Peptides against a protein of PDB entry 8PQO. Designs and how they scored, part 141

Target 1, 252 residues: chain A of PDB entry 8PQO
Amino acid sequence: VLLKEYRVILPVSVDEYQVGQLYSVAEASKNETGGGEGVEVLVNEPYEKDGEKGQYTHKIYHLQSKVPTFVRMLAPEGALNIHEKAWNAYPYCRTVITNEYMKEDFLIKIETWHKPDLGTQENVHKLEPEAWKHVEAVYIDIADRSQVLSKDYKAEEDPAKFKSIKTGRGPLGPNWKQELVNQKDCPYMCAYKLVTVKFKWWGLQNKVENFIHKQERRLFTNFHRQLFCWLDKWVDLTMDDIRRMEEETKRQ

## One batch from the design tools (peptide; made by RFdiffusion4, then SolubleMPNN)

Design b1_p21_5_s2 (from b1_p21_5, 18 letters changed)
Fold by OpenDDE base, seed 3:
Structure b1_p21_5_s2 (fold): chain B 252 residues (1-252), chain A 21 residues (1-21)
Amino acid sequence: as target 1 above (252 residues)
Amino acid sequence: DLTLQIILGSILDYLNSHFPL
């Protein structure tokens, strides 16, 4: 098991982020090759647990059509079916990813708290001390181009170049996080993403767990760069606007 | 193995578009 807490600082409020996240997820989904093909929604319902109120979703990703034929032919039964269970209770979110073939030997869990701070809270997910001491805290700097793969880099999604017309935020210089403290009119938040990766296969555990973390970090980096650079597209939207857009997308 | 890398990559790619990150 490998745990890392990714801390993503953004020059947006917690309330703004809720809109921006939903918008950016929707836009990213449009850019996917094959769209929603192979996604089965088993459950989509409200839940309440221990004062946490939100939306629970259970989806199956059927990857049979998304992998090369030779992979499909060699894959064990259930190996290409991925289950995603998500508890969305903003500002808290939890996602659990499992595989039918690997069962208890494979787990990706992503737990996120969105806080109106600069990533200074320790153990925001309230882990036991023995577990917390094994968590690496990883700061993602959305303005740092060196954290972005050349193949993922787009100039229009570079926070170091982008300036919001609507808010005046950006571009984000090398010391933008330190400068935020002095900008009383600029909101800020941190997304604390605790990622738990479990891959129990002898000889491959560390390699695969580290690989998954590398990909998650890449995802979080790219997503939040997009979210910020799309600020002018979503900052004036309300949650009702987002809900309407989601309903319109479901009808297409 | 290449097969495992492709599967994991595919998982991550599809999750990326749907995750409430």
Scores: peptide ipSAE 0.144, ipTM 0.780, DockQ to the pose 0.581; fails the geometry check
Fold by OpenDDE base, seed 4:
Structure b1_p21_5_s2 (fold): chain B 252 residues (1-252), chain A 21 residues (1-21)
Amino acid sequence: as target 1 above (252 residues)
Amino acid sequence: DLTLQIILGSILDYLNSHFPL
């Protein structure tokens, strides 16, 4: 098992991020071919547990249509089915990803707290001290081009080049985080993403777990660069606007 | 191992196509 806490600092408020995240997820999904194909929603219901109130979803991603025929023919039962269980109680979220074939031998858990700070809180997820000492804190700087793979780089998604017309935020220079402290009118937040990866396979556990973390870091980096560079598209939207857009998308 | 490759491919396909909240 390998744990890392990814801290993504953004020049947006916690309230703004709620809208921006949902918008950006929807937009990113539209940009991916087959993003909605093979998705089965098993559960979508409100939940209340231990004072946490939110929405629970259980989805199955059937990936059979996304692989070549010969792979589908050779795939063991359940190998191409990914289960996503999500508890959305913003500003807290938890997602658990599993595979039917691997059962308990594979897990990706992503627990996120969204806080109105600059990533300075330690153990925000309240792990036991013995567990917390093994968590690597990883800061993602959305303005740092060196954290972006060349194949993922787009100039229109570069926070170091983007200027928000609606808010005046950006471009983000090398010292943008330090400058935020002095700008009373610019909100900021940190997404604390505790990612737990388990891949129990003899001789490959650490290699695969590290590889998955590398992919998650890549995804978080690209997503939040997009989220910021799309600021003018979503900053004036309300949660009701987002809900309407989601309903319209479901009908298509 | 072909099974491992298929599983890893599935995981990566999911991760690359979906952003979990």
Scores: peptide ipSAE 0.623, ipTM 0.953, DockQ to the pose 0.777
Fold by OpenDDE base, seed 5:
Structure b1_p21_5_s2 (fold): chain B 252 residues (1-252), chain A 21 residues (1-21)
Amino acid sequence: as target 1 above (252 residues)
Amino acid sequence: DLTLQIILGSILDYLNSHFPL
């Protein structure tokens, strides 16, 4: 098991981020070919547990259509089915990803707290001290081009170049986080993403767990660069606007 | 191991296509 806490600082408020995240997820999904293919929604309902109120979703991603025929033919039962269970109680979110074949031997858990700070809180997810001691804190800087793979880089998604017309935020220089403390009119937040990866396979556990973390870091980096650079597209939207957009997307 | 490769491919396909909240 490998745990890392990714801390993503953004020059947006926690309330703004709720809209921006949903918008950016929808927009990113449109940009990915086949993003909706083979998705089965088993559950989509409100939940209440231990004072946490939110939306629970259980989706199965059937990946049979996304792999070559020979892979489909050789795949054992459940190997191409990914289960996603998500508890969205913003500003807290939890997603659990599993595979039918691997059962208890595979887990990706992503627990996110969105806080109006600069990523300074320790153990925001309230882990036991013994568990917290093994968590690496990883700061993602959306303005740092060196954290972006060349193949993922787009100039229109570069926070170091983007200037929001609607808010005046950006471009983000090398010291933008330090400068943000002095900008009283610019909101800021940190997404604390505790990622737990378990991949129990003899001789490959650490390698695969580290690899999955590398992919998650890449995803978080690219996504939040997009979210910021799309600020003018979503900053004036309400949650009701987002709900309408989601309903329109479901009808397509 | 072919099974391992298939599983890892599935996980990667999911991760590259979806942003989990």
Scores: peptide ipSAE 0.631, ipTM 0.954, DockQ to the pose 0.735
Fold by OpenDDE base, seed 1:
Structure b1_p21_5_s2 (fold): chain B 252 residues (1-252), chain A 21 residues (1-21)
Amino acid sequence: as target 1 above (252 residues)
Amino acid sequence: DLTLQIILGSILDYLNSHFPL
């Protein structure tokens, strides 16, 4: 098991981020080839548990169309079915990813707190001290081009070049996080993303767990660069606007 | 979805190691 807490600082409020995240997820999915193909929504309902209230979703991703024919023929039953269970109680979210074939030998868990700070809180997910001491804290800087792969880089998604017309935020210089403390009119937040990766297979555990973390870091970096650079597209939207857009998308 | 690509990559690595291509 490998745990890392990714801390993504953004020059947006916690309330703004709720809209921006939903918009950016929807927009990113449109840009993906075959988006929604092989996705089965089993459950989408409100939940209440231990004082947490939110929306619960259970999705199955059927990967049969996403792999070569020879992989489909050789894959054990259930190996290409991925279950995603999500508890969205913003500003808290939890996602659990499992596979039918691997059962307890495969787990990705992503737990996120969105806080109105600069990533300075320790153990925001309230782990036991013995577990917390094994968590690496990883700061993601959306303005740092060195954290972006050349193949992922787009100039229109570069926070160091983007300036929001609607809010005046950006471009983000090398010291933008330190400067935020002095900018009373610019909101900021941190997404604390505790990622737990478990891959129990002899000889491959460390390799696969590190690989998954590397890809998750890449995902979080690129996604939040997009979210910020799309600020003018979503900042004036309400949650009701987002819900309407989601309903319209489901009808297509 | 990048998360799906990660999972797919992990599963493919597993399958390739158990089912020699």
Scores: peptide ipSAE 0.048, ipTM 0.691, DockQ to the pose 0.077; fails the geometry check

Design b1_p21_5_s3 (from b1_p21_5, 17 letters changed)
Fold by OpenDDE base, seed 3:
Structure b1_p21_5_s3 (fold): chain B 252 residues (1-252), chain A 21 residues (1-21)
Amino acid sequence: as target 1 above (252 residues)
Amino acid sequence: NLTLDIVLGSILSYLNSNYPL
């Protein structure tokens, strides 16, 4: 098991982020060819537990059409079916990813707290001390181009170049986080993403767990760069606007 | 191995496209 807590600092408020995240998810999904194909929604319902109130979703991703033919032919039954269970109780979110074939031997869990701070809280997910001491805190700087793969880089999604017309935020220079403290009119938040990866297979555990973390970090980096650079597209939207857009998308 | 990287990469890419977190 490998745990890392990714801390993504953004020059947006927690309330703004809720809109921006949903918008950016929708936009990113549109940009992906074949997105949504092979997705089966089993459950989509409200839940309430221990004061946590939100939306629960259970989806199955059928990846048979998304992998090379030789992989599909060699894959054991159930190996290409990924289950995603998500509890969205913003500002808290939990996602659990499992596989039918691997069962308890495979787990990706992503637990996110969105806090109005600069990533300074320790153990925000309230792990036991023995578990917390094994968690690596990883700060993602969305303005740092060196953290972005060349193949992923787009100038229009570069926070170091983007200037929001509507808010005046950006560009984000090398010391933007430090400068943000002095900019009382600019809101900020941190997404604390505790990622738990379990891959129990002899000889491959560390390799696969590290690989998954590498991909998650890549995802978080790229997504939040987009989210910020799309600020002018979503900052004036309300949650009601987002809900309406989602409903309109479902009808298409 | 290479096969595993392809499978995992495909899985994560597909998941990320549908639900970026």
Scores: peptide ipSAE 0.084, ipTM 0.764, DockQ to the pose 0.488
Fold by OpenDDE base, seed 4:
Structure b1_p21_5_s3 (fold): chain B 252 residues (1-252), chain A 21 residues (1-21)
Amino acid sequence: as target 1 above (252 residues)
Amino acid sequence: NLTLDIVLGSILSYLNSNYPL
């Protein structure tokens, strides 16, 4: 098991982020070929547990069409079916990813707190002290080009070049986080993403767990760079606007 | 293992397109 807490600082408020996240997910999905294909929604319902109120979703991702033919032919039954269970109680979210074939030997868990701070809280997910000692804290700087793979880099998604016309935020220079403290009118937040990866196959555990973390970090980096650079597209939208857009997309 | 890398990469890429992990 490998645990890392990714801390993504953004020059947006917690309330703004809720809109921006939903917008950016929808936009990113449109840009991906075959978005929604092979996704089965088993459950999508409100939940309430221990004072937490939100939306619960259970989806199956059927990946047979997303892998090369030779992989599909060699894959055991159920190996290309991924289950995603998500509890979305913004500003808290939990996602659990499992695989039908690997059962208890495979787990990706992502727990996110969105807090109106600069990533300074320790153990925001309230792990036991012994468990917390094994968590690596990883800061993602959306303005740092060195954290972006060349193949993922787009100039239009570079926070170091983008300036929001609607908000005046950006471009984000090398010291943008320090400067943010002195800008009373600029909101900020941190997404604390505790990622737990388990791959319990002898000889492959460390390799696969590290690989998954590397991909998750890449994902979080690219997504939040997009979210910020798309600020002018979503900052004036309301949650009702987002819901309407989602409904319109479902009818399409 | 190239096969494993392809599968994992495909999974994570596909999940990202459908849900912000």
Scores: peptide ipSAE 0.109, ipTM 0.786, DockQ to the pose 0.486
Fold by OpenDDE base, seed 1:
Structure b1_p21_5_s3 (fold): chain B 252 residues (1-252), chain A 21 residues (1-21)
Amino acid sequence: as target 1 above (252 residues)
Amino acid sequence: NLTLDIVLGSILSYLNSNYPL
């Protein structure tokens, strides 16, 4: 098991981020070829548990059409079915990813707290002290080009170049986080993303767990760069606007 | 869908590393 807490600082409020995240997820999904193909939504309902209230979703990703034929032919039964269970109680969210074939030997858990701070809280997910000692805290700087792979880099998604017309935020210079503390009128938040990865297979555990974390970090970096650079597209939208957009997308 | 890409990469890596299956 490998745990890392990714801390993504953004010059947006917690309330703004709720809209921006939903917009950016929808936009990113449109840019992905075959984004809706092979996705089965089993459950999409409100939930309430232990004072946590939100939306629960259970999706199955059927990967049979997304892998080469030879992989499909060699894959054990259930190996290409991925279950995603998500509890969205913003500003808290939990996602659990499992596989039918691997069962208890495979787990990706992503727990996120969105806080109006600069990533300074320790153990925001309230782990036991012994567990917390094994968590690496990883700061993602969306303005740091060195954290972006050359193949992922787009100038239009570079926070160091982007200037929001609607909000006046950006571009983000090398010291933008320190400068933000002195900008009383600019909101900020941190997404604390505790990622738990378990891949229990002899000889492959560390390799696969580290690989998954590398991909998660890459994903979080690129996504939040997009979210910020798309600020002018979503900052004036309401949650009702987002819901309408989602309903319109479902009808297509 | 972003999660799908990550999981797909992991599964493909697993299958490749464990050949033959």
Scores: peptide ipSAE 0.036, ipTM 0.679, DockQ to the pose 0.066
Fold by OpenDDE base, seed 2:
Structure b1_p21_5_s3 (fold): chain B 252 residues (1-252), chain A 21 residues (1-21)
Amino acid sequence: as target 1 above (252 residues)
Amino acid sequence: NLTLDIVLGSILSYLNSNYPL
């Protein structure tokens, strides 16, 4: 098992982020080839548990069409079906990813707290001390070009070049986080993403767990760069606007 | 293992496009 807490600081408020996240997910999905093909929604309902209220979703991702033919031909039954269970109680979210074939030997868990701070809270997910001492804190700087793979880099998604016309935020220079403290009119937040990866196969555990973390970090980095650079597209939208957009997309 | 990297990469890319991970 490998645990890392990714801390993503953004020059947006927690309330703004809720809109921006939903917008950016929808927009990013449009940019991906194949869209939502192979997604089966089993459950989508409100939940209430231990004072937490939110939306629960259970989805199956059928990956048969998303992998090369030789992989599909060699994959055992159930190996290409990924289950995602998600509890969205913003500003808290939890996602649990499992696989039918690997059962208890595979787990990706992503727990996120969105806080109005600069990523300074320790153990925001309230792990036991013995567990917390094994968690690596990883800061993602959306303005740091060195954290972006060359193949993923787009100038229009570079926070170091983008300036929001509507808000005046950006571009984000090398010291933007330090400068943000002095900008009283600019909101800020941190997404604390505790990622737990388990891949219990002899000889492959460390390799696969590290690989998954590397890919998750890549995804978080690219997504939040997009979210910031798309600020002018979503900052004036309300949650009701987002809900209408989602309903319109479902009818398409 | 190239096969494993392809599968895992495809899974994570696909999930990211459908849900905010």
Scores: peptide ipSAE 0.096, ipTM 0.776, DockQ to the pose 0.452

Design b1_p21_5_s4 (from b1_p21_5, 16 letters changed)
Fold by OpenDDE base, seed 1:
Structure b1_p21_5_s4 (fold): chain B 252 residues (1-252), chain A 21 residues (1-21)
Amino acid sequence: as target 1 above (252 residues)
Amino acid sequence: DLTLEIVLGSVLDYLNSHYPL
């Protein structure tokens, strides 16, 4: 098992982020070939547990059409069926990813707190001290081009070049986080993403767990660069606007 | 294992596009 806490700092408020996240996911989905194909929604309902209230979703991703033919032919039965269980109680979210073939030998858990700070809180997920001491804290800087792979880089999604017309935020210079503390009119937040990865396969645990973390870091970096650079597209939207967009997308 | 990396990469990319991770 390998745990890392990714801390993504953004020049947006916690309330703004809720809209921006949903918008950015919707846009990312539109850009994917065969969006929505192979997604089965088993459950989508409100939940209440231990004082946490939110929306629970259980989805199955059937990846047979999303992998190369040779992979599909060699994959064991159930290996390309991914279960995603999500508890969305914004500003808290938990996602659990499992696989039908691997069963208990595979787990990705992502627990996120969105806080109105600069990533300075320790153990926001309230782990036991013995567990917390094994968690690596990883800061993601959305303005740092060195954290972006050349294949993922787009100039229109570069926070160091983007300036929001609607809000005046950006571009983000090398010291933007330090400067943000002095900008009373610019909101900020941190997404604290505790990622737990378990892969039990003899001789491959460390390799695969590290690989998954590397991919998660890449995804978080690219996604939040997009979210910021799309600020003018979503900042004036309401949650009701987002819900309408989601309903319209489901009808297509 | 390249096959495993391809599968895992495809899974994570696909999940991220359909739900906020």
Scores: peptide ipSAE 0.312, ipTM 0.878, DockQ to the pose 0.457
Fold by OpenDDE base, seed 4:
Order: structure tokens, then sequence, then C-alpha cells
Structure b1_p21_5_s4 (fold): chain B 252 residues (1-252), chain A 21 residues (1-21)
């Protein structure tokens, strides 16, 4: 098992982020080949547990059409079916990813707290001290081009070049986080993403767990760069606007 | 293993497009 806490600082409020996140996911979905094909929604219902209120979803992703033919031909039954269980109680979210073939030998868990700070809270997910000492804290700087793979880099998604017309935020220079503290009118937040990865196959555990973390870091970096650079597209939207957009997308 | 990398990469990319991870 390999645990890392990714801390993504953004020059947006916790409330703004909720809109921006949903918008950015919707845009990413539009750009995905085949759209929502292969996604089965088993459960989508409100939940209440221990004072936490939110939306619970259980989805199956059937990846047979998303992998090369040779992978599909060699994959065991159930290996290309991914289960995602999510508890969305914004500003808290938990996602659990499992696979039908791997069963208990494979787990990705992503637990996120969105806090109105600069990533300064320790153990925000309230792990036991013995568990917390094994968590690597990883800061993602959305303005740092060196954290972006060349194949993923787009100039239109570069926070170091983007200037929001609607908010005046950006471009984000090398010291943008320090400068933000002095800008009373600019909100900020941190997404604390505790990622737990388990891959219990002998000889492959460390390799695969590290690979998954590398991919998660890549995804978080790219997503939040997009979220910020799309600020002018979503900052004036309401949650009702987002819901309407999602409903319209489901009808297509 | 290239097969595992392709599958895992496809999974994570696809999931990120359908739910905010």
Amino acid sequence: as target 1 above (252 residues)
Amino acid sequence: DLTLEIVLGSVLDYLNSHYPL
C-alpha cells in the first residue's frame, strides 16, 4: 500500500471550485472519444451518514472499447470492468476504485478535503499517527511547467500565461502563492487529496503502485491547470447552470 | 508491463473525464 497526499493550491474560493470542478469534468467528458459509452450507473442517490450528507454514486466503467485490441483479447473476464463508488459531500469527497478481476488485490481510494487555506494543514483526513507518518505530502504547483509532461503541455492551459478577464487573476508567476497572501481580494483554497493505492500482486506491487501515483499526479496537475485557465468560462455559472448543462449533455 | 500500464492509464484517464477525482 502506498499513500500520498497531493495538495493543490488554487487562486479560487472553495465555493468557486465546486462550479469549476463540475464544469471542467463536463468539458473533459466532451473531449473524451466515445463520450459516455461504456459507463453504467448502478446507483445515484442521496446519503446521510454520521452527519455527512451528500450524493452516493456507483458506476461501472466497461473499458473493452477503450483499450487496444490485443489487450482486450488477452484480458481475463472482468479485468476491463472498473467499479467506482463515490461519496460526494462537498467540500469532502471520497472515491473508491476497484476491479472485478483483481477483487481485494486492487484498490485506489481518493479522499479530498477542500479547505480555504494554502495547504498548511497537517493530517486533514485525521489518520492515526502511525498511518500519517507514512504519508508523503506532495505539492502540485499549477504554474510550474516543469511538473507538466511535454506531451500534456498546451499553451492555452498554461496558468503562467493565462489572464482572467472576468476576475483579473493570473498570470501566475513563480511566487504567485506568496503574492496571493498579500492580495486581500483574491480568494484561495487547497484541495487535499489523500490517495491510497493497493496492488497486492507479488513482484509488481511497488512498480504498479508508483505508476498509479505518477498517473494520478499527472491527472491532478492537468485537470487543475485546465480548471484555472477555464476560469472565465465557469466563474459566472451557478450550480443550477451546471445541473442544466449536465441534463442537456445526458440527452445527447 | 506494457499491458498493465496501458490498462491503468486508460482507466485513470477515463475516470477523470467522468468524475472529479
Scores: peptide ipSAE 0.297, ipTM 0.875, DockQ to the pose 0.452
Fold by OpenDDE base, seed 2:
Parts: sequence; structure tokens; C-alpha cells
Structure b1_p21_5_s4 (fold): chain B 252 residues (1-252), chain A 21 residues (1-21)
Amino acid sequence: as target 1 above (252 residues)
Amino acid sequence: DLTLEIVLGSVLDYLNSHYPL
């Protein structure tokens, strides 16, 4: 098991982020070939548990059409069926990813707190002290180009170049986080993403767990760069606007 | 090994496009 807490600081409020996140996901979904093809929604319902109130979803991702033919041919039964269970109680979210073939030997859990701070809180997910000792805190700087793979880099998604016309935020210089403290009118937040990865196959555990974390970090970095650089597209949207956009995306 | 990386990469990319991770 490998745990890392990714801390993504953004010059947006917690409330703004909710809109931006949903917008950015919807936009990414539009760019995916086949849209919702291969996604089976088993459950989508409100939940209330232990004072947490939100939306629970259970989805199955059937990846048979999304992987190369040779992978599909060699994959064991159930290996290309991914279950995603999500508890979305913004500003808290939990996602659990499992695989039918791997069963208990595979787990990706992503627990996110969105806080109106600069990533300074320790153990925001309230782990036991011994468990917390094993968590690596990883700061993602969306303005740091060195954290972006060359293949993923787009100038239009570079926070160091982008300036929001609607908000005046950006571009984000090397010291943008420190400067935020002095800018009373610029909101900020941190997404604390505790990622738990388990891959219990002999000889591959460390390799795969590290690989998954590397991919997660990549995804978080790229996503939040997009989210910020798309600020002018979503900052004036309401939740109802987002809902309409999601419905339109589902039809594609 | 490579197959596993391809699958995992595809999974994570696909999930990210359909749900905020």
C-alpha cells in the first residue's frame, strides 16, 4: 500500500472550485471519443451518513473498447471492468476504484478535502498517527512547468501565461502562492487529495503502486492547470448551467 | 507488465474524463 497526499493550491475559492471542477470534467468528457460509451451507472442517489450528505454513485467502466486489441485479447475476464464508487459531499469527496478480476488485491482510493487555505493543514483526513506517518505530502504547483510532461504541455493551459479577463487573476509567477497572502481580494484554496493505492501482486506491487501515483499526479496537475486556465469559461456559470452542460455531454 | 501499464493508464485517463478524481 502506498499513500500520498497531493496538495493542489489554486487561486480560486472553494465555492468557485465546485463549478470549475464540474465544468472541467464535462469539458474533458466531451473530448473523449465515444463519450459515455462503456460507462454503466448502477447507482446515482443522494446519501446521508454520519453527518455527511451528498451524492453516491456506482459506475462500471467497461474498458474493452478503450484498450488495444491485444490487451483485450489477453485480459482475464473482469480485468477490464472497473468499478468506481464515489461519495460526493462537496467540499468532501471520496472515490474508490476497484477491479472485478483483482478483487481485494487492487484498490485506488481518492479522498479529497477542499479547504480555504494554502495547503498548510496536516492530516486533514484525520488518519491515525501511525498511518499518517506513512503518507507523503506532495505539493503540486500548477504554475511550475517542470512538473508537466512535454507531451501534456499546452500553452493555452499554462497558468504562467494565462490571465483571467473576468477576474484579473494570473498569470501565476514563481512566487504566486506567497503573493496570494498579500492579495486580499484574491481567493485561494487547497485540494487535499489523499490517494491510497494498493496493488498486491508479488513482484509488481511497488512498481504498479508508484506508477499509479505517477499517473494520478499527472492527472491532477493537468486537470488543475486546465481548471485555472478555463476560469473565464466557468466563473460566471451557475450550478444549473453546469447541469445543463452535463446533460448535453451525456447525449454525445 | 506493459499490458498492465496500458490498462491502468487507460483506466485513469478514462475515469478522469467522466468523474472528478
Scores: peptide ipSAE 0.294, ipTM 0.872, DockQ to the pose 0.462
Fold by OpenDDE base, seed 3:
Structure b1_p21_5_s4 (fold): chain B 252 residues (1-252), chain A 21 residues (1-21)
Amino acid sequence: as target 1 above (252 residues)
Amino acid sequence: DLTLEIVLGSVLDYLNSHYPL
């Protein structure tokens, strides 16, 4: 098991982020080939647990049509069926990813707190002290081009070049986080993403767990760069606007 | 191996496009 807490600092408020996140996911989905094909929604319902209120979803992703033919031919039965269970109680979210073939030997859990701070809270997910000792805190800097793969880099999604017309935020210089504390008019937040990865195959555990973390970091980096650079597209939207957009997209 | 990397990478990319991770 390998745990890392990714801390993504953004020059947006916690309330703004909720809109921006949903918008950015919707935009990312448009770029995905085949759209919702191969997604089975088993559950989509409200939940309440220990004062946490939100939406619970259980989806199965059937990836048989989404992988190369040779992968499909070699994959064991159930290996290309991914279960995603998500508890969305913004500003808290939890996602659990499992696989039918791997069963208990595979787990990705992502627990996120969105806080109006600069990533300074320790153990925001309230792990036991012994467990917390094994968590690496990883700061993601969305302005740092060196954290972006060349194949993922787009100039229009570079926070170091982008300036929001609507808000005046950006571009994010090399010291943007230090400067942010002096900018009383600019809100900020941190997404604390505790990622737990378990891949219990002898000889491959460390390799695969580290690989998954590398991919998660890549995803978080790219996503939040997009979220910020798309600020002018979503900052004036309300949650009701987002809900309407989601409904309109489902009808297409 | 490469097969696992392709699958896992594709899975994570695909999931992120449908729900915020």
Scores: peptide ipSAE 0.302, ipTM 0.875, DockQ to the pose 0.422

